# Ledger of designs, part 72: peptides against a protein of PDB entry 6B9H

Target 1, 151 residues: chain A of PDB entry 6B9H
Amino acid sequence: AELCESLLTWIQTFNVDAPCQTVEDLTNGVVMAQVLQKIDPAYFDENWLNRIKTEVGDNWRLKISNLKKILKGILDYNHEILGQQINDFTLPDVNLIGEHSDAAELGRMLQLILGCAVNCEQKQEYIQAIMMMEESVQHVVMTAIQELMSK

## One batch from the design tools (peptide; made by RFdiffusion4, then SolubleMPNN)

Design b2_p20_5_s3 (from b2_p20_5, 9 letters changed)
Fold by OpenDDE base, seed 3:
Structure b2_p20_5_s3 (fold): chain B 151 residues (1-151), chain A 20 residues (1-20)
Amino acid sequence: as target 1 above (151 residues)
Amino acid sequence: SEEEKKKKEEVKKFFLELLK
């Protein structure tokens, strides 16, 4: 999916410790958790990050467990810190991500993380970083943000 | 092309506005 591919490229700019080269690399939630910690380390602190299991392997049940925690963290962050309301009926299906590596649903998850980045305390830095990316990626990111803003 | 320039300008304008 175009959304997932572009946002994967965006995620790679964070230079997290976990492997983040493929869609499959993101399905266990570890990369996403580390990215969220970079976005707001005061909220997504080490205690929060430690709740995400790093040794998941191909266990889709553990992947889903991690992804559920990630999604909850994002929703709580939006509610408690960003003051934004997210429609629960349009949330990504973490089961499809964990069990089937569904790129479309993963794209939706990364889109939520994008929403966190462009609304956090350091949003200026993240927006400026996006403006330095490839034009094709910038366009997809723009569309993704617009979709979030319309909800 | 002109279409490419217009598209690029639109994106730039969007993010500049988002920075406000």
Scores: peptide ipSAE 0.651, ipTM 0.929, DockQ to the pose 0.784
Fold by OpenDDE base, seed 2:
Structure b2_p20_5_s3 (fold): chain B 151 residues (1-151), chain A 20 residues (1-20)
Amino acid sequence: as target 1 above (151 residues)
Amino acid sequence: SEEEKKKKEEVKKFFLELLK
């Protein structure tokens, strides 16, 4: 999926500790959790991050559990901090991500994280960083943001 | 190409507006 591929490239710019080279690397939610902590460490603090199980291996049940927590965190962040600026009409299916590594649904999850980045306190820095990426990635990111803001 | 330039400019304009 083009969305997932472009947003994976974007996620890699965060240089988190967890491996983040493939779609499979993101299915356990650890990378996403670490990215969210970078976006807003006051909200996604160490206590929040510690609720995400690391080293889950191929256990899709644990992956789904992590992904559910992350999705909830994103939605709560949107309502409590961002003021409901993210369109959550079409939520990602975390079951498909955890059990089948569904790239399309993972793309939707990363899209929500993108929404957090471009609306957070440090949104200027994240937007400027996006503007330095490949044009093809920028275009996909633009489209993804437009979809979020079409609420 | 002109199409590529227009596309690139559209993207730039979008993010500049988003920064406001």
Scores: peptide ipSAE 0.653, ipTM 0.929, DockQ to the pose 0.856
Fold by OpenDDE base, seed 4:
Structure b2_p20_5_s3 (fold): chain B 151 residues (1-151), chain A 20 residues (1-20)
Amino acid sequence: as target 1 above (151 residues)
Amino acid sequence: SEEEKKKKEEVKKFFLELLK
């Protein structure tokens, strides 16, 4: 999916420790968790990160478990830190991500992470970084942000 | 193309506004 493809490119700019080259690399949630920690290490601290299982392999049940924790973390972050600045009416189906590597649903998950980045304390830096990306990626990111902030 | 230029300008405008 176009959303997932563009946001995967965006995720790669974080230079996390976990492999993040393919959609499959993101399905266990480890990359996403590490990205969230970079976005706000005070909230997504080491204690939070330690709840994410790193040695998941192809176990879709463990993937889903991780993804559920990450989704909860994002939603809690939106409410507790961001003041519900983004809309969460369309939540990603983490079951489809974990079991089927569904790119569309993964894109929605990454979109929520994007919402965290562009509304966090260092939002200016993240926005400026996005402005340095490929134009086609910027357009998709723009649309994704617009969708999140629309009421 | 002209359409591509307009699209690029729209994106730039959006993020500049977002930075305000």
Scores: peptide ipSAE 0.651, ipTM 0.929, DockQ to the pose 0.877
Fold by OpenDDE base, seed 1:
Structure b2_p20_5_s3 (fold): chain B 151 residues (1-151), chain A 20 residues (1-20)
Amino acid sequence: as target 1 above (151 residues)
Amino acid sequence: SEEEKKKKEEVKKFFLELLK
């Protein structure tokens, strides 16, 4: 999906330790967890990150377990820190991500992470970084943000 | 093209407004 492809490119700018070149690389949630820690290391601290299993392989049950924890973390962060500035009524199906590597649902998960980045304490830096990306990516990101912040 | 330029300006305007 176009959303997933553009947001994957955005995720790659974080330069996390875990491989993040393909949709499949993101399905275990490790990259997403590391990105969230970069966004707000005080909230997504080492204790939180340690709840995410890193040695997952092709185990779809472990992938789904990680993804559920990440989704919960995002939602809790939205309510506790961001003051519900992002729309969370349309949640991604983490089962489809973990079991089938569904790009559309993965895109929705990455969209929620985008919402965290553009509303966090360092939102100015993340927005400015987005403005330095390819125009085609910026347009998709803009649309994604509009969807999150428009109710 | 003019359409592409207009689209690019719309995106730029959006993010500049978001920075406020």
Scores: peptide ipSAE 0.654, ipTM 0.929, DockQ to the pose 0.873

Design b2_p20_5_s4 (from b2_p20_5, 8 letters changed)
Fold by OpenDDE base, seed 3:
Structure b2_p20_5_s4 (fold): chain B 151 residues (1-151), chain A 20 residues (1-20)
Amino acid sequence: as target 1 above (151 residues)
Amino acid sequence: SAEEERRRKETREFFQELLK
């Protein structure tokens, strides 16, 4: 999906430790958790990150478990820190992500993370970083942000 | 093209406004 592909490119700019080159690399949630820690290390601290299981392999049940924790973290962050600026109108289906590597649903998950980045304390730095990306990617990111804020 | 330029302008203006 176009959304997933563009946001994967965006995720890669964080230079996290976990592999993040393919859609499959993101399905275990480890990359997403590390990105969230970079976005707000005070909230997504080491204790939170340690709840995400590493070395999951192809175990889709463990992937789903991780993804559920991450989704909860995002929603809690939105409520507790961001003041519910992100609309939860359409939540990603983490089962489809974990079991089938569904790109569309993964795109929705990454979109929520994008919402965290553009509303966090360092939002201006993340916005400026987005403005340095390819124009086509910027456009997709723009539409994704608009969707989060308008519905 | 004209469409491409319009699209680039729209995107640039969006993020510039978002930075305010």
Scores: peptide ipSAE 0.696, ipTM 0.949, DockQ to the pose 0.944
Fold by OpenDDE base, seed 2:
Structure b2_p20_5_s4 (fold): chain B 151 residues (1-151), chain A 20 residues (1-20)
Amino acid sequence: as target 1 above (151 residues)
Amino acid sequence: SAEEERRRKETREFFQELLK
């Protein structure tokens, strides 16, 4: 999906330790967790990160478990820190991500993370970084942000 | 093209506004 591919490119700018080159690389949630920690290390602290299993392999049950924790973290962050600025009426199906590597649903998950980045304390830095990406990617990211912030 | 330029302009203006 276009959304997923563009946001994967965006995710890669974080230079996290976990592999993040393919859609499959993101399905275990480890990359997403590390990205969230970079976005707000005070909230997504080491204790939170340690709840995400890193040695998952192809175990889709463990993937789903991680993804559920991450989704909860994002939603809690939106409520507790961001003041519910993200439109989350359509949540990603983490089962489809974990079991089937569904790119569309993964895109929705990454979109929520994008919402965290562009609304966090360091939002200016993340927005400026987005403005340095390829124009086609920027346009997709813009659309994704608009969708999140629209009532 | 004109369409491409419009697209670039809209995207740039969006993020500039978002930075405010």
Scores: peptide ipSAE 0.696, ipTM 0.948, DockQ to the pose 0.909
Fold by OpenDDE base, seed 5:
Structure b2_p20_5_s4 (fold): chain B 151 residues (1-151), chain A 20 residues (1-20)
Amino acid sequence: as target 1 above (151 residues)
Amino acid sequence: SAEEERRRKETREFFQELLK
């Protein structure tokens, strides 16, 4: 999916420790958790990150467990810190991500993370970083942000 | 193309506005 591929490219700009080259690399949630920690390390601290299982392999049940924790973290962050500034009514199906590596649903998850980045304390820095990306990626990111803030 | 330029302008202006 175009959304997933563009947001994967965006995720790669964070230079996290976990492998993040393919859609499959993101399905265990480890990359996403590390990205969230970079976005707001005070909220997504080491205690939070330690709840994400790193030795997952191809175990889709463990993937789903991680993804559920991450989704909850995002929603809680939106409610407690961002003041419901992002659309959380269209939630990704983490079962499809974990079990089937569904790119469309993964795109939705990454979109929520994008919402965190463009509304966090360092939102100016993340927006400026997006503006340095390829124009085609910027356009997809723009539409994704618009969708988040339209509700 | 004209369409590409219009889209580029739209995207640039969107993020510039978002930075305000």
Scores: peptide ipSAE 0.698, ipTM 0.949, DockQ to the pose 0.974
Fold by OpenDDE base, seed 1:
Structure b2_p20_5_s4 (fold): chain B 151 residues (1-151), chain A 20 residues (1-20)
Amino acid sequence: as target 1 above (151 residues)
Amino acid sequence: SAEEERRRKETREFFQELLK
């Protein structure tokens, strides 16, 4: 999926410790959790991050467990910190992500993280970083942000 | 192409507005 691939490229700019080269690499939620910690380390602190299992392997049950925690964290962050500046109109199906590595659903998950980045305290820095990416990626990111704002 | 340039302009203006 174009959305997933572009947002994967965006996620890679965070330089997290976990492998983040493929869709499969993101399905356990570890990369996403580490990215969220970079976005707001005061909210997504070590205590929060420690609830995410890091040695998941191919265990889809553990993947789904992590993804549910991450999704909950994103939604709570939006409510408690961002003041509902991003919309959760379409929640990703974390079961499809964890069990089948569904790129479309993963794209929606990454889109929610994008919403956090462009609305957080350091949003200016993240927006500027996006503007330094390839134009094709920027365009997809733009449409993803617009979707969050319009619905 | 003209279309490519329009896309680039649209994208640039979007993020510039978002920075405000």
Scores: peptide ipSAE 0.699, ipTM 0.949, DockQ to the pose 0.867

Design b2_p20_6_s1 (from b2_p20_6, 8 letters changed)
Fold by OpenDDE base, seed 3:
Structure b2_p20_6_s1 (fold): chain B 151 residues (1-151), chain A 20 residues (1-20)
Amino acid sequence: as target 1 above (151 residues)
Amino acid sequence: MEEEEERRKEVREFFLKLLE
C-alpha cells in the first residue's frame, strides 16, 4: 500500500534501534513503540516501553498483544495530551497486522503515529523534517494528515 | 509539468500553514 510504504520511509527517519527496513519489521510493534518514545519521551517513558515485548519472533499472538498496547497508548495520548485532535473512528485492525502483515492496516497504524508527531510539543521539528522528504512522500503524508484532521 | 508544479505548490503551502 502506498500509505504504508510512504510512512515506512517516514518512520525510518527516526533512526530507532530496532530493525525497520520492511513491513514485516514493523509487525511486532517494537519499532512503533520506540518511535512513540522519541515523539514524547515524557509520556511514552521507559516504564511504558518496557511493557512491549521485544523477543516475539514469529509469534503472531505476541505481536497482536504488543500492537494492542501500542494502539491503546496512541489513543490515550490523543485523549490525555493532544486533546482528541485525531479522528479515531476508523482504527487499524491489529489482528490483521500481527497475523498477516497487512500493509493497509499497518498504514493506518503508522498514520496514527503520524498524527501524534504533527500535534505533539515538537510538531514544528517533525513537520520541517517531513518537508525535507521526497515530494511523493510528502503528498501521501499530507493526505494522511488531512484524513486524520477531518471530522 | 504544470500539474506537477501545482501539486508541489499545494503540498508546500499545506505544510507551511501547518507550521503556523
Scores: peptide ipSAE 0.671, ipTM 0.928, DockQ to the pose 0.982
Fold by OpenDDE base, seed 4:
Structure b2_p20_6_s1 (fold): chain B 151 residues (1-151), chain A 20 residues (1-20)
Amino acid sequence: as target 1 above (151 residues)
Amino acid sequence: MEEEEERRKEVREFFLKLLE
C-alpha cells in the first residue's frame, strides 16, 4: 500500500536499532516501539519499552501482543498527552498485521505514529524533516495528517 | 508538469502552515 510504503520510508529516518527495511520488519512492533520512544522518551520510557517482547521471530501471537500494547500506548498518549488531537475512529487491525503482515493495516498503525510525531513537543523538527523527504512521500504524509486531523 | 508543480506547491504550503 502507498501509505505503508511512504510511512515506512519515514520510519527509516528515525534510525532505530531494530531492522526496518521491509514491511515484515515492522510487524513485530519493535521498530514502532523504538520510534515512539524517540518521539517522546518521557512517556514511552524504558519501562514501557521493556514491555515489548524482543526476539519474537515469526510468532504471530507474540507480534499481535506487542502490537496491541503499542496501539494502546498510542491511544493513551493521544488522550493523556496530545489532548485527543488524533482521529482514531478507524483503528488498525493488529491481528492482520501480526498474522498476515497486512500492509494496509500496518499503514494505519504507522499513521497513528505519524500523528504522535507531528503533535508532540518536538513536532516542528519532525515536520521539518518530513519537508526534506521526497515529494511523493510528503504528499502521502500530508494526506495522512489531514485524515488524522479531520473531524 | 503543471499539475505536478501545483501539487508540490500545495504540499509545501500545507507543511509551512503546519509549522505556524
Scores: peptide ipSAE 0.672, ipTM 0.929, DockQ to the pose 0.924
Fold by OpenDDE base, seed 2:
Formats: structure tokens, C-alpha cells, sequence
Structure b2_p20_6_s1 (fold): chain B 151 residues (1-151), chain A 20 residues (1-20)
């Protein structure tokens, strides 16, 4: 999916420790968790990160478990820290992500993370970083942000 | 060409506005 591919490119700019080259790399949630920690390490602290299972391999049940925790974290962050600035009415299906590596649903989850980045305390830096990306990626990111803020 | 330029302008203006 175009959204997923563009946001994967965006995710790669975080230079997290976990592999993040493919859609499959993101399906266990480890990359996403590490990205969230970079976005707000005070909220997504080590205690939170430690709840995300590493060494998941291809265990889709463990993937889904991680993804559920991450989604909850994002939603809680939106409510508790961001003041519900992003729309979470259409939530990603983490089952499809974990079991089938569904790129469309993964894109929706990455979109929520994007919402965290462009509304967090360091939003200026993240927005400026996006402005340095390829034009096609910027356009997709713009659309994704607009969707989050429009409802 | 004009369409592409307009698209670039729109994107740029969007993020600049977002920075405000």
C-alpha cells in the first residue's frame, strides 16, 4: 500500500535498533515501539518498552499481542498527552497485521504514530524532517496528517 | 508541469502552516 510504503520510509528516518527495511519487519511491533520511545521517551519509557516482546520471530500470536499493546499506547498517548488531536475512529486491525502482514492496516497504524510525531513536544523537528523527504513521500504524509486532523 | 509545481507548492504550504 502506498501509505504503508511512504510511512515505512518515514519510520526508517528514526534509525531505530530493530530491523525496519520491510513491511514484515514492522509486523512484530518492535520497530514501532522503539519509534514511539523516540517520539516521547518520558511516556513510552523503558518500563513501557519492556512490555513489548522481542525475539518474536514468526509467531503471529506474539505479534498481535505486541501490536495490541502498542495500539493501546498510542491511543492512551493521544488521550492523555496530545489531548485527542488525532482521529482514532478507524483503528487498524492488528490481527491482520500480525497474522497476514497486511500493509494497508499497517499503514493505518503507522499513520497513528505519525499523528503522535506531528503533535508531540518535538513536532517541529519531526515536521522539518518530513519536509526534507522526497516529494512523493511528503505528499502521502500530508494526506495522512490531513486525514487524522479532519474529523 | 504546472500541475506538478502546484502540488509541490501545496505540500510546502501545508507543512509550513503546520509549523506555525
Amino acid sequence: as target 1 above (151 residues)
Amino acid sequence: MEEEEERRKEVREFFLKLLE
Scores: peptide ipSAE 0.670, ipTM 0.928, DockQ to the pose 0.893
Fold by OpenDDE base, seed 1:
Structure b2_p20_6_s1 (fold): chain B 151 residues (1-151), chain A 20 residues (1-20)
Amino acid sequence: as target 1 above (151 residues)
Amino acid sequence: MEEEEERRKEVREFFLKLLE
């Protein structure tokens, strides 16, 4: 999916420790958790991050478990910190992500993370970074943000 | 080409507005 591909490129700019080169790399949630910690390390602190299982391998059950925790974290962050500036009207299906590496649903998950980035304390930094990305990526990101705001 | 330029303009303006 175009959304997933563009947001994967965006995610890669965070330079997290976990592998993040493919859609499959993101399905265990580890990259996403590390990205969220970079976005707001005070909220997504070490205690939170430690609840995300590493060394998941191909275990889709563990992937789904991680993804559920991450989704909850995003939603809680939105409600508690961001003041519901992002919308959870359409939640990603973490089962499809974990079990089938569904790119469309993964894109939705990354879109929520994008919402966190463009509304967090350091939103200016992340927005400016996006403006330096390839035009095609910027356009997709713009559309993704607009969708979050319009729901 | 004109459409692409307009698209780029729209994107730029969007993010500039978002920075406000």
Scores: peptide ipSAE 0.672, ipTM 0.929, DockQ to the pose 0.884

Design b2_p20_6_s2 (from b2_p20_6, 11 letters changed)
Fold by OpenDDE base, seed 5:
Structure b2_p20_6_s2 (fold): chain B 151 residues (1-151), chain A 20 residues (1-20)
Amino acid sequence: as target 1 above (151 residues)
Amino acid sequence: SSAEAARRAETRSFFQSLLE
């Protein structure tokens, strides 16, 4: 999906330790967790990160478990820190991500992470970084942000 | 093209507004 591919490109700008070259690399949630820690290390601290299992392999049950924890973290962050600035009327299906590597649902998950980045304390830096990306990616990111902010 | 220029302008304007 176009959304997923564009946001994968965006995720790669974080330079996390975990492999993040393919859609499949993101399905275990490890990259997402590391990105969230970069976005707000005070909230997504080491104790939070340690709850995400890193040696998952192809175990879709473990993937889903990680993804559920990450989704909960994102939603809690929006409520507790961002003041419900993100519209969550359409949540990603983490079962489809973990079991089937569904790119559309993964795109929705990454979109929520994007919402965290453009609303966090360091939002100015993340927005400026997006403005340096390729135009086609910027346009997709813009549309994704608009969808999140439309209440 | 003119369409591409308009698209670039729209995108830039959007992100600029987020920085305000």
Scores: peptide ipSAE 0.685, ipTM 0.943, DockQ to the pose 0.887
Fold by OpenDDE base, seed 3:
Parts: structure tokens; sequence; C-alpha cells
Structure b2_p20_6_s2 (fold): chain B 151 residues (1-151), chain A 20 residues (1-20)
């Protein structure tokens, strides 16, 4: 999906330790967890990150478990820190991500992380970084942000 | 093209507005 591919490119700018070259690389949630820690290390601290299993392999049950924790973290962050700035009536299906590597649903997950970045304390830095990306990626990101913030 | 230029301008304007 175009959304997933563009946001994968965006995720790669964080230079996390975990492999993040393909959709499959993101399905275990490890990259997403590391990105969230970079976005707000005070909230997504080491204790939170340590709840994410890093040696998952192809175990879709473990992937789903990680993804559920990450989704909960994002939603809690939105509620507790961001003040409900992310539209959450259409949540990603983490079962499809973990079990089938569904790119469309993964795109929705990454979109929520994008929402965290552009609304966090360092939102200005993340917005400026996005403005340095390819125009085609910027346009997709713009649309994704608009969708998140729509009432 | 003109359409491409308009698209780029729209995107740039959007993110610039977010910074303000």
Amino acid sequence: as target 1 above (151 residues)
Amino acid sequence: SSAEAARRAETRSFFQSLLE
C-alpha cells in the first residue's frame, strides 16, 4: 500500500537498531517500539520497551502480542499526553499485521505513530524532517496527518 | 508541469502552516 510504503520510508529516518527495510521487518513491532521511544523517551521508557519481545521470529502469536502492547501504548499516549489529538475510531487490525503481514493495516499502525510524532513536544523537529523527504512521500504523509486530525 | 507545481506548493504550504 502507498501509505505503508511512504511511512516505512519515514520510519527509516529514525535510524533505529532493529532492521527496518521491509514490511515484514515491522510486523513484530520491535522497530515501532524503538521509534516510539525516540519520539518520547520519558513516556516510552526502558521499562515500557522491555515489555516488547525482541526474539519473535515467525511466531505470529508473539507478533500480535507485541503489536497489541504497542497499540495500547499509542492510545494511552494520545489520551494521557497528547490530549486526544489522534482520530482512533478506525484502529489497525493487529491480527492481520502479525499473522499475514497486511501492509494496509500496518500503514494504519504507522499512521498512528506519525500522529505521535507530529503532536509531541518535539513536533517541530519531526515536521521539519518530513519537509526534507521526497515530495511524493511528503504528500502521502500530509494526507495521513489530515485524516488523523479530521473530526 | 503546472499540476505538479501546484501539488508541491500545496504540500509545502501545509507543513509550513503546521510550523506556525
Scores: peptide ipSAE 0.686, ipTM 0.944, DockQ to the pose 0.946
Fold by OpenDDE base, seed 2:
Structure b2_p20_6_s2 (fold): chain B 151 residues (1-151), chain A 20 residues (1-20)
Amino acid sequence: as target 1 above (151 residues)
Amino acid sequence: SSAEAARRAETRSFFQSLLE
């Protein structure tokens, strides 16, 4: 999926500790959790991050468990901090992500994280970083942001 | 091409507007 691939490229700019080279690398939620912590470490603090299991291997049940926590965190962040600026009409199916590495659904998850980044306290820095990416990626990211902010 | 340039300009304009 184009959305997932572009947002994977975007996620890689965070240089998190967890492997983040492939779609499969993101399915356990660890990368996403680490990215969220970078976006807002006061909200996604160590206590929150510690609830995400890091060594899940190929256990899709554990992946789904992590992904559910992450999705909840994103939604809570949107409500409590961002003031519902992210459209959550269509939520990602974390079961498909965890069990099947569904790229389309993963793209939707990453899109929500994108929404956090471009609306957080350091949104200017994240927006400027996006503007330094390849134009093709920027265009996809633009479309994704527009979709998030449309009510 | 002109179309490519227009697309790039659109994208740049969008993100610039987010910064303002």
Scores: peptide ipSAE 0.684, ipTM 0.943, DockQ to the pose 0.879
Fold by OpenDDE base, seed 1:
Structure b2_p20_6_s2 (fold): chain B 151 residues (1-151), chain A 20 residues (1-20)
Amino acid sequence: as target 1 above (151 residues)
Amino acid sequence: SSAEAARRAETRSFFQSLLE
């Protein structure tokens, strides 16, 4: 999916410790959790990160469990810190991500993380970083931001 | 092309507006 591919490229700019080269690499949620910690380490602190299982393997049940925790964290962050700036009318199906590595649903998950980045305390730095990416990626990211900010 | 330039300008303008 175009959304997932562009946002995967964006996620790679964070240079997290976990492997993040493929869609499959993201399905266990570990990369997402590490990215969120970079976005706001005061909120997504070590105690929060420790709730995410790191050695999941191909266990889709554990993947889904991680993804549910991450989704909850994002939604709570939006409510408690960002002031409800992310549209949650179309939430990602974490079951499809964990069990089938669904790229479209993964894209929606990454879109929510994008929402955190462009609204956090360091939003200016993340926006400027996006502006340095390839134009085709920037366009997809723009569309994704417009969608999550709309009613 | 003109279409490519317009698309690029639209994207740049959008992110610049987010920085304001």
Scores: peptide ipSAE 0.688, ipTM 0.944, DockQ to the pose 0.939

Design b2_p20_6_s3 (from b2_p20_6, 8 letters changed)
Fold by OpenDDE base, seed 2:
Structure b2_p20_6_s3 (fold): chain B 151 residues (1-151), chain A 20 residues (1-20)
Amino acid sequence: as target 1 above (151 residues)
Amino acid sequence: MEEEERRKKETREFFESLLQ
């Protein structure tokens, strides 16, 4: 999916410790959790991060468990910190991500993380970083942001 | 070519607006 690929490229700019080169790399949620911690380490603190299982392998049940926690974290962050700035009417299906590596649903998950980044305290830095990416990627990211904020 | 430039301009202006 175009959205997923563009947002994967965006995710890679965070330079997290976990492998983040492929869609499959993101399906266990570890990269996403580490990205969220970078976005707001006070909220997504070490205690929160420690609830995400890192030694998951190909266990789709563990992947789904992680993804559910991450999704909850994102939604809670939106409600508690960002003040409902992210439209969450269409939530990603974490079961499809964990069990089938569904790129479209993963894209929706990453889109929510994008929403966190462009609305957080350090949003200026993240927006500026996006503006340094390939224009084609920027355009997709723009559309993704618009979808989150304009519905 | 015009469409491409217009798209680039639109994208740039969008993110610039987010910085305001």
Scores: peptide ipSAE 0.695, ipTM 0.940, DockQ to the pose 0.894
Fold by OpenDDE base, seed 4:
Structure b2_p20_6_s3 (fold): chain B 151 residues (1-151), chain A 20 residues (1-20)
Amino acid sequence: as target 1 above (151 residues)
Amino acid sequence: MEEEERRKKETREFFESLLQ
């Protein structure tokens, strides 16, 4: 999906330790967890990150477990820190991500992370970084942000 | 081409507005 591919490109700008070259690389949640820690290390601290299992392999059950924790973290962060109301009806299906590497659902998960970045304390830096990306990617990111703001 | 440039401008202005 275009959303997923564009946001994957965006995720890659974080230069996290975990492999993040493909959609499959993101399905275990490790990259996403590391990105969230970069976005707000005070909230997504080491204790939180340590709850995400890194030795997942192809175990879709473990992937889903990680993804559920990440989704919960994002939702809690939005409510507790960002003061944002997220529409639960548009939440990603982490089962489809973990079991089937569903790019559309993964895109929605990354969109939530994008929401964290553009609303966090360092939002200006993240926005400026986005403005340095390819225009086509920026356009998709813009649309994704607009969708979040309309909720 | 005209629409492409318009889209690019719109995108730029959107992010500029977010920086305000």
Scores: peptide ipSAE 0.697, ipTM 0.942, DockQ to the pose 0.922
Fold by OpenDDE base, seed 5:
Structure b2_p20_6_s3 (fold): chain B 151 residues (1-151), chain A 20 residues (1-20)
Amino acid sequence: as target 1 above (151 residues)
Amino acid sequence: MEEEERRKKETREFFESLLQ
């Protein structure tokens, strides 16, 4: 999916410790959790990150468990910190991500993380970083942001 | 090609607007 691939490219700019080269690399949620910690380390602190299991392998049940925690974290962050600035009515199906590596649903999850980045305290820096990416990627990211901001 | 340049301009202006 174009959305997933573009946002994967965006995620890679965070230079997290976990492998993040493929869609499959993201399905266990570890990369996403590390990215969220970079976005707001005060909220997504070490205690929060420690709830995400790192030794998951191909266990889709553990993947789903991690993804559910991450999704909850994003939604709570939106409510408690961002003040409902993103549209969370269309939520990703974490079961499809964990069990089937569904790229479309993964794209939706990454889109929510994008929403956190462009609304967080350091949103200016993240927006500027996006503007340095390839234009084709920027265009997809723009569309994704527009969808998030629409009510 | 004109469409491409128009899209590029639109995208740039969008992110510039987010920075304001």
Scores: peptide ipSAE 0.697, ipTM 0.941, DockQ to the pose 0.957
Fold by OpenDDE base, seed 3:
Structure b2_p20_6_s3 (fold): chain B 151 residues (1-151), chain A 20 residues (1-20)
Amino acid sequence: as target 1 above (151 residues)
Amino acid sequence: MEEEERRKKETREFFESLLQ
């Protein structure tokens, strides 16, 4: 999916420790958790990160478990810190991500993380970083942000 | 080509507006 591919490129700019080259690399949630910690380390602190299982392998049940925790974290962050600025009436299906590496649903998950970045305390820096990306990627990201903010 | 430039301008202005 175009959304997923563009946001994967965006995720790669965070330079996290976990492998993040492919869609499959993101399905266990480890990269996403590390990205969230970079976005707001005070909220997504080490204690939160330690709840995410890192040695998951191909166990899709463990992937789903991680993804559920991450989704909860994002939603809680939106409500508690960001003031419910993200449109979350359509949530990603983490089962499809964990079991089938569904790119469309993964794109939705990454979109929620994008929402965190562009609304966090350091939003200016993240927006400026996006403006340095390829224009085609920027356009997709713009559309994704607009969808999040629409009500 | 004109559409491309329009799209690029739109995208740039969008993110510039977010920085306000």
Scores: peptide ipSAE 0.696, ipTM 0.941, DockQ to the pose 0.924

